# Designs tried in a protein design run: peptides against a protein of PDB entry 3PUK. Part 18

Target 1, 227 residues: chain A of PDB entry 3PUK
Amino acid sequence: ERGLKSVVWRKIKTAVFDDCRKEGEWKIMLLDEFTTKLLSSCCKMTDLLEEGITVIENIYKNREPVRQMKALYFISPTPKSVDCFLRDFGSKSEKKYKAAYIYFTDFCPDSLFNKIKASCSKSIRRCKEINISFIPQESQVYTLDVPDAFYYCYSPDPSNASRKEVVMEAMAEQIVTVCATLDENPGVRYKSKPLDNASKLAQLVEKKLEDYYKIDEKGLIKGKTQS

## One batch from the design tools (peptide)

Design b1_p13_2_s4 (made by RFdiffusion4, then SolubleMPNN; from b1_p13_2, 5 letters changed)
Fold by OpenDDE base, seed 4:
Structure b1_p13_2_s4 (fold): chain B 227 residues (1-227), chain A 13 residues (1-13)
Amino acid sequence: as target 1 above (227 residues)
Amino acid sequence: GYATPEELKSVET
């Protein structure tokens, strides 16, 4: 049985840990709320130790400087997480670690990226985007990280229509990351509800899948699969 | 079993 958890872990291992691995080097890993949940869903602490992580720190908390160690930031591309990172490296007096490796769980907006570059580019050894914006629950089950998704999708208030679209867009993006992680191009199926949210989401997913596989990093054209 | 978020947090310093 091909478990989603194992696939996610393999992706993280390849995209993050292997990417910044240096023989004999230990790193401090900084996590935000999402990546804490993500890693906890697909690995053990012993796995992280094997990947050269000596300690895990919460990016949102005040932390003591460990200036002799490099830090691995595995975080969401959000203003909150980025701001916390910037506090660690934004000034010479506030520099908490020797250097930083940054891995974003999704596309980082240019505004945030530029903010990072402007403030602490010299401290950054790596900045990479990976496509893992979901949390595996079971072998075939996952949850999405979209704040208030339920509220906006099912809000009877027409004034929330614009926000609903944004939420569905975010959900669609994350579903596509699941597909990318699983290396499949699924045929989307859904059951419609009175609000037709499922249909709208399905359309968004299909469109995004098409766009993704047109420019597939692997250069492979994949046909639709049943999933 | 996999680590829980609480278990990961407990290792934080």
Scores: peptide ipSAE 0.019, ipTM 0.576, DockQ to the pose 0.025
Fold by OpenDDE base, seed 5:
Structure b1_p13_2_s4 (fold): chain B 227 residues (1-227), chain A 13 residues (1-13)
Amino acid sequence: as target 1 above (227 residues)
Amino acid sequence: GYATPEELKSVET
C-alpha cells in the first residue's frame, strides 16, 4: 500500500548499497538532514544493518575516527554537507575513515565536485549521483525539500521575485527526480490559483522532463504517462 | 514500522 516508499528503497538499495557492496565488509554511513529524513521514510534500521551498515552518523556532528572502516556518504550536494565530508578527509592525518563512497541525492554542482577532487580524490572509491531528492509519504504522495519555498512563493515583496524563481527551479528539479525514480514521464496537471506559481512550476517541470528523457540514464525516449 | 530520524543517527559521546 506504500508503493512509492518501496520504489524509493529499491532505488537506494540498487544505486547505493549494491553499488558499493563488498562481502563481509561493514561500513559507517554518514547522513545529512535530508537523507536522514529520506531513509527514515522508507526503511528500517534493520534494513540498513542487512545492507552492511554498522552505524549511522550525522555528518554535521563531531565524530570519533574509525580509521579501519570505510564510510558511505549518502548526502545532498550542498556546500554544508560537502564541507563536512572534506573535514573528514582533508588530510591523511585527519582522515576519520579508511575510504569514502559518496552518493549524492541530486546533481552535484561542478564547483563542489571540483572542490572534492582537489582535496581528497585518493580517498574516494566511488562518487555517484542517484537523483532522489524527495520524501515519500504515502503510496503515491511525496514532499519536496526546498527550504523557505512557501515564504518565497507567496511573498508579496517584489524583491523576492528572483529568489522565488530559484525556489521554483529547485522544486521542478525535485519533481523530475520523482518522475525519474518512478520511471514516468507524466502529463503535467496543476490546479489554477490566483497567482501564476502553479503554471510556472508546471512549465518548468515539463521542460525539465523533456530534457531528462532526451538523455536519460538508459538513453531512452519515453512517451507521456498517466499520472 | 519505519525508523524515525532519531533512530537513523548516532552522536559522539
Scores: peptide ipSAE 0.019, ipTM 0.561, DockQ to the pose 0.025
Fold by OpenDDE base, seed 2:
Structure b1_p13_2_s4 (fold): chain B 227 residues (1-227), chain A 13 residues (1-13)
Amino acid sequence: as target 1 above (227 residues)
Amino acid sequence: GYATPEELKSVET
């Protein structure tokens, strides 16, 4: 089959569409930059129609209210995307849609979560984290959504050291989401030349994998797989 | 094939 793309689609179908499915009900789906790329990588528009999505809207754009329809927000847990959501359902403005289902692609910080609860709790029917923060390329190939990762990792400028650490952390986190999606706990292998970046990243990944599987949804510790 | 980002954007308009 289509390998990683199929796995990602299956994950989204189960975690998002099946979770909020109501017979005969159509929803408007709101996407951000990342989720637009994500869905485009693993599904067709016809697939989304089959899942009860009538139209897709960009969360960043100004949109006309459709007050009789519920909205499915499939977005990244970022201040930008959250702010756009809050504009749709905030107490200071009339609601754009009847209600909201929110599915975050990754862990939503408490600060953002609390902000949503404080202003829009009555409008939210569902709020979940689905832990998909990567773009599938091929059967076993994916890309990470970490801006300027290459630049900072290989920058000779000492002033970028702090940013390099942040980038490494973000990369490690997204790699863990891939493993979670594939239900794998791989043994990490790397080439450490010419810089120690690969070694540092590997350490971060292994640490995060350990933490994830200790506290996963099933509470199960899985053995390492050959990946 | 899968949908392109452009195809998804076209639906958004």
Scores: peptide ipSAE 0.021, ipTM 0.570, DockQ to the pose 0.024
Fold by OpenDDE base, seed 3:
Structure b1_p13_2_s4 (fold): chain B 227 residues (1-227), chain A 13 residues (1-13)
Amino acid sequence: as target 1 above (227 residues)
Amino acid sequence: GYATPEELKSVET
């Protein structure tokens, strides 16, 4: 079954494509490494065409200006992706497209957001965070995008403790985005191993879920779904 | 089926 993939696609369609859709208008879509994988996992090129995307481009690559077309940036809130965007719109001489719609897959730090505003606010028609930071594999399985997670989580070197915590935090955040996408507040279960990584991750997830579902977007309290 | 990353990358080229 493709349940999770369908949910992810529906989320992207609603949060991104429907948000900036204009009848009869085509856009160029800019993707980074993560969003390329994400879209690949849950849609076809024909689906993107139906959503008004004429062509997809890699944000990391040098691209020729198409100044008559608007650009849809669906990217992760990383310095690398943001810097690439800024090269496209950071100055009048560098402006590659007519205007930009930016959709971040996760929370964009204020520092990055402020950098964008300071450089090219006039070119931005929309900037939104949509909270999808995972790759759906099947109906109930997904892959997290956390670089070096294996190394830091299983490092016996105490000097890596700080980075391990950061990695665990990032993983927990991404798991919560899955729950948000599915509109689920599950009980967290884990298998204990010699290392306490699973337990720590579970605790982080539970805490973040609690925080998230205390008050939803409509100001309502949600209970546990026990998925 | 769903597109592979390679298929989408080919469109970018």
Scores: peptide ipSAE 0.019, ipTM 0.564, DockQ to the pose 0.024

## One batch from the design tools (peptide)

Design b1_p14_1 (made by RFdiffusion4)
Fold by OpenDDE base, seed 1:
Structure b1_p14_1 (fold): chain B 227 residues (1-227), chain A 14 residues (1-14)
Amino acid sequence: as target 1 above (227 residues)
Amino acid sequence: SKYENRVERNKLFE
C-alpha cells in the first residue's frame, strides 16, 4: 500500500526488526507511550507476530521477569523510558530478561546514553537510534507529538516566549524525521501567520535538514528535492 | 555533530 504509513512500517521493519531478527527466536517487545501510538498507527499485532514478537509490554508498568527471553526495547529517548530500562537491567543479580536490544526513535542525549553505557552495557546486544518522531495518519498526513504545542505557539503572552522556542524546535525536529523517512530534502515554505511562527519554524526546519543531510546514515550528501 | 554521534553510537553495541 502506498502512503506514509507503509513507508514508516517499512523503515521500522528494516531498522528495528530485521536488525535484531534471529531465526526461530521470539522476543518480548517493550514500548512507551509514543512508540505504542506509532506502531498502532502503521501495523497490526499480526504484523508484529510475523516479526518475532511474542508479546508487547508497557515499559512503565511493573513486569514479571522472563529471564530466558530477550527483550526488544523500542522507546523514545526520554528520562522516564530510560529509567524504566535501567530498572530492568541495573542489577546484575536480578535482570528481568536475558538480554536487551534498544532502538531509540530519535537521538539519545549524551547524559542518558552515558548512563545506560555505564550501568547496563554488558546486557545490551544492540543500541541504535532511528529517526521517526511522528505519527502517520493518512497517505500524506501525519501528527506531531509535542506537548502543549498549540498553547505555546499561539499564546499572546510574552512570558511564554522561551517555551515557545523550545516547542518550535521540537516540532522542527519531528518534521525533519518525516523528511528523512520519506527520503526527501525539500525546500521549506509556509504561509505567513499573524505571529510569524511559520517563518521561524521554517528556518529551524531548514537548518536541521541541512545538518541531517550533511552526514546521513550512509555518509552521503543529498541535494535538495521538490516536494 | 548530533548526527555524527548517532552514526558512531549505532556501532557501539554491534
Scores: peptide ipSAE 0.036, ipTM 0.719, DockQ to the pose 0.672
Fold by OpenDDE base, seed 2:
Structure b1_p14_1 (fold): chain B 227 residues (1-227), chain A 14 residues (1-14)
Amino acid sequence: as target 1 above (227 residues)
Amino acid sequence: SKYENRVERNKLFE
């Protein structure tokens, strides 16, 4: 029985490191806030070295160019992270690295994707979206990275209703990434009392799971599994 | 579909 951490690591290894691996080649890896937490939760620096990563850099920080090395961007699809990437490759003369491999932890909005495509497509060797937007904590436990989730979900203020929906949507998306990572289509179990938040979240998860498996790359539609 | 678009995007830089 494998813990969630090992499953997540295996997924990252396959989807990211194996995808861009070149024998004898070392890369600089750029991480943002979320992916720093993600990798810290499921691997050690020695593991990254084995995958051909020589150094890890924070994408938000000012960094010195290493123009002879390719960069692996493992980042969330946020304006902040994308903007930092664009600064690294926005001009030919100011390129920080030789080329870029980009792996997003979730779906990149069209606006951000188009911005990348328009400005620095020639510098990009890979651009993929992988479905890992959660932090593995225990064997069957994960944490969601949704800012202010508690506040908005439990706020009695009607003015927060729209934000509550956005938060629940984000939570549902992250839960689906867990299912995708585990290759499962679980039945959703929840407690709805005293609030109906759990019911709403469950509905969102179920809908997104259906959407995911309908177009599974493996062409397999799985029935409900145990989780 | 969101996921369908994702698959297509992934192919653009392969």
Scores: peptide ipSAE 0.035, ipTM 0.709, DockQ to the pose 0.664; fails the geometry check
Fold by OpenDDE base, seed 3:
Structure b1_p14_1 (fold): chain B 227 residues (1-227), chain A 14 residues (1-14)
Amino acid sequence: as target 1 above (227 residues)
Amino acid sequence: SKYENRVERNKLFE
């Protein structure tokens, strides 16, 4: 069995780099905070060079145009990252790059997707959603990237109830991406806590797993595994 | 569904 880091790298190589590969072509790759951490966890710069990436840039920073080169955006489907992309291509007169390949780490909300389509469709060569919204740590260990998850999940303030629900949904989505990456449909296990957060999260994960495997990439329904 | 829409979206810019 290959470690989780190797599996994640293989998925990125297949879903992103192989998908947009052109012989002899180099690309600039744009990363956000999450994808920077993700790639750092599962590959080296030499690996990226082998995949035709000449330089990595932070999408949040101001960058000089390189209009003769195509850009590979590997970013999270967040308003912040999308807004930064739109700044690069939103103006017809000031496109920073020749064209864009966009790969989202998860499902992009319709509002954001439509905004991109309406503004920059002519500049986009690819726009795909992959299913990796977690960071591998060890062979069987991963971390979630949900801001303020601890704060809202354990807040005794009723005013944070709505925020807690949003956080729980985000966590559940990321857990499902781990399962999809590992090609597993696990029986969910949890330890109950005073606020019953674990039970609620487990229910959300189970529901989302069912929805995912009803129509996965191969159209196969997978049985529950004991991971 | 969310995932059905994802499959369709992935084809829009191919």
Scores: peptide ipSAE 0.036, ipTM 0.723, DockQ to the pose 0.654
Fold by OpenDDE base, seed 5:
Structure b1_p14_1 (fold): chain B 227 residues (1-227), chain A 14 residues (1-14)
Amino acid sequence: as target 1 above (227 residues)
Amino acid sequence: SKYENRVERNKLFE
């Protein structure tokens, strides 16, 4: 079985770099906090160079314009990252790059997507959602990027119930991205004790898996596999 | 669901 890091890299290569590749063209790649961690976990700078990336920049930082080069935005669909993108292309006179290719790590909410369309659609050559919202650690280990997940999931305070639900929803989404990346529809396993959190999360994952595979690339719902 | 909209959305800037 191939390591998760290799699978993730291959997915990014196919979904992002191969998708926007043009012969002889170099791009500047813009990363946010999550995608910086993601790429650092599964590739080297030399790998990015091979994919036509000349330099990587932090989207949150002030950057000098490089108007002759196109930019590849590999970012999370968050207001912060989107706002930074919009600052780069929101004004014709202030465009930092020649054009943009945008690849979101997950589903971009309609509000953000519409904001992009309304502001700088003419500058965008591609906009895709690649559905990778996890960090690979080892061959079968990954981490989720859900703020305060531990705190809310294990909080004994009933007042945190609503927040706990939101956190579990986010966790379930990211787990589904792992399954999507691995092209698997696993039977969800969980340990029910000491809390019911695992059961609830499992149910959310199963539901989201069903939703995902209803409209997968093959147009088929994959059978459950043991994992 | 959000997944149902992905195919359409991903084509908008192609």
Scores: peptide ipSAE 0.032, ipTM 0.692, DockQ to the pose 0.672; fails the geometry check

Design b1_p14_1_s1 (made by RFdiffusion4, then SolubleMPNN; from b1_p14_1, 7 letters changed)
Fold by OpenDDE base, seed 2:
Structure b1_p14_1_s1 (fold): chain B 227 residues (1-227), chain A 14 residues (1-14)
Amino acid sequence: as target 1 above (227 residues)
Amino acid sequence: SKIENIKEREEFFD
C-alpha cells in the first residue's frame, strides 16, 4: 500500500510541478503556512530541486525582487496569502518576479479570485485550484488544517454553535480531499461518545462523498471502498 | 472528478 505521503506528493507533482514545468527553467516557489507544512510532510528539498525549484520563500515575509525569474505560488486561498501575492504584482514597477503561476490548495472564493483578476491578471501565466487541504502524517493518517477546530468543537457555549458548524464543514471538506486524492469512497467509522461531534462529522463526510462520487467522469457510480 | 472540475475555473494560459 502506497503511503498517504507518497500519494500526496505524486498529486502535487502532477497537478503543480508538471503543469508549469518548462525544460531548463527554474522557479522561485512561494509558500504560506499551510503549504509549508504540506510540502514538509511529503517531500524533501532535493525533491523540489528536481522539480525545478531553486528557492523556497515565505509569502508572508518581505522578499527581495528576483525580476528575471518566474514565481510558483503554491498557497491556500486565504485573504492573507492572496494579499501577499497581490503586493508582489500590484504595480508594474514593483513586480517581484517575471510572472506568476498560482496553485491554490482549495477552492478560491470568487471575491478573492476577482480581486486577483482585477489587479494583476497580466502577470499570471497559470491559475489552478487543486484539491489538497490536509497534511499527511502516516500511511493512513492525516491532520486537518482548520483554525480553532478544537476550541469550537468542544466549546460548551451555545453561542459557538454556528462556528462549530463551520468548523465541521471545513473538516468534512478536507476529508473529502483525502478521498479524492486516494480515489476512494470509504465507509466512515467513528466513536461518538461522549459528544456527538464525530457523528455530525461523519454525516457531513458521507454527504460530500455521495455528491463527489454521484457521477464520475464516465457516468458511473463508484462503490464504497474499504480502506 | 466533479470536485476537480468545479474547481478548475478560469485558467490563465500563457
Scores: peptide ipSAE 0.027, ipTM 0.598, DockQ to the pose 0.317; fails the geometry check
Fold by OpenDDE base, seed 4:
Structure b1_p14_1_s1 (fold): chain B 227 residues (1-227), chain A 14 residues (1-14)
Amino acid sequence: as target 1 above (227 residues)
Amino acid sequence: SKIENIKEREEFFD
């Protein structure tokens, strides 16, 4: 069995690097906090060089323009990352780079997408949403990127119920992205606790998995796997 | 696999 890290790398290679690759062309790659962790978990700098990346930059930092280079943005669809992108290309006179290829790690909300489209469309050669919103830690272990998940999930304060639901949804979605990446439809298992968090999350995952496979491109529903 | 790509969205800008 191939480890999760290798699967993730192959996915990124196919969905991102192969997608925008041009022979002999080097790009600057812009990463945010999540994608920095993601790539760090599944590849080396030498791997990125082989994929035509000359340098990686932190999208959150102020950067000097490199106007002759195209930029590959591999970022999460967050307001912060998008705002940083917009700062790079929002001004027609002061574009940081020649053009942009944007690859979001997950679904980009329409609000953010429209904001990008309205201000920077001419600078964007490609914008694609890929489905990798998790960090592979081990061959079969991943980390979710859901801020404050622990706090809200285990908060006894009823006022946090709404936020808890949002967090649970986000977690479930990320789990589904793992399954999609691994091409698996696992049976969901959980350990019961005094709180119903595990059960609720399991239900959300099951629902999302069902929906995901129902709309599968092949029109097929895979049976449950042993993962 | 095709399944892993199902949620991907591609947009090209003019």
Scores: peptide ipSAE 0.028, ipTM 0.575, DockQ to the pose 0.210; fails the geometry check
Fold by OpenDDE base, seed 3:
Structure b1_p14_1_s1 (fold): chain B 227 residues (1-227), chain A 14 residues (1-14)
Amino acid sequence: as target 1 above (227 residues)
Amino acid sequence: SKIENIKEREEFFD
């Protein structure tokens, strides 16, 4: 069994592909660095073909227009990826595709979202945020996408304390997205080390889990589950 | 929380 990889794929299939699927319609899919790794970790090209994707293109590369086809952007909510999207639809002469469906892997900041609306809203059929900000490595293992996590978590410099807190919170948030993907509200376990990183991270995860599972999608209060 | 806010957040432009 693929375990976590299978769960992640099912979530992407439901949240992205099933959401924009039209019978007989093929789309070009645009990926960034993170989503390339994400899809590579949990599916094959044959799986994407079954979902109506003809080709995969790198959003960062200069691409030739295919104006008769719609594009599916599955990207991270970063300035770099958003800027590349905006270049594809910035002017009538520069429009690369017929229309765009955008799915962000995480919360898109209002500043970026407003920038998109102001520039090319007429070209966008749908814009949706999903909550997959991790890479499944194996059945029970995943990696996080937190810049400079190693440096700040292990920095002895007190001046980095505030940055360490930001990194820890980002890690905790991504762990919670794993739990949400698995539909689990687990008890948190950790091993103490000379540094309090594990304890602090555990506390952040527990707090965020409590907030997330206070009210489910149907407005019901959920209790803790086994993990 | 941030994660709660992104649960199937959708915007339609057409």
Scores: peptide ipSAE 0.027, ipTM 0.604, DockQ to the pose 0.380
Fold by OpenDDE base, seed 1:
Structure b1_p14_1_s1 (fold): chain B 227 residues (1-227), chain A 14 residues (1-14)
Amino acid sequence: as target 1 above (227 residues)
Amino acid sequence: SKIENIKEREEFFD
């Protein structure tokens, strides 16, 4: 299959499912709001069954213990998701599951990571950060996950200027991760709007792309691709 | 890549 959905699924399969796969073993998978949308966009339940997932649970909901099964946490590195994980394994005597595999969709801040290590390290078989912070819609369409992006980007209030810059930086970072996932160095195009937000975002993306490909794993500078 | 090195990390606890 061609398209962004297939590429994203392939990345998840290799980075998450292949990493923790054990023959004949079934796992419970815990998802948050973002990863629920992500998986729904690029796979079917049958695909997850083939990867050894028996059931999917929402990490935010109260769940009954299944102490004989291992749990696969595919979650965002947020305080909310991490706190829910800690509730599952915080008590030595009342663990929800046999063990945990954790895969974060982005960089986990040291504060959250250290909190996990301090309280639940013995319950964790694997903890990995992957770089998937977008939702594929179509072959060339994706949705970014940036909180309050609409509010700050379209706010006419000058007091929100600093917050707007932070949001644009986050959006630019996610766009670059899409390019990295696709192994492309595209030219950046945008539609003009009443606000110069698109131009500013384009400049941020271009800068980050240059930085990314300047220091790739091979130490080679990649040329522009026709995206 | 620079971005991947920052965002991809593996930790082994067991």
Scores: peptide ipSAE 0.028, ipTM 0.579, DockQ to the pose 0.326

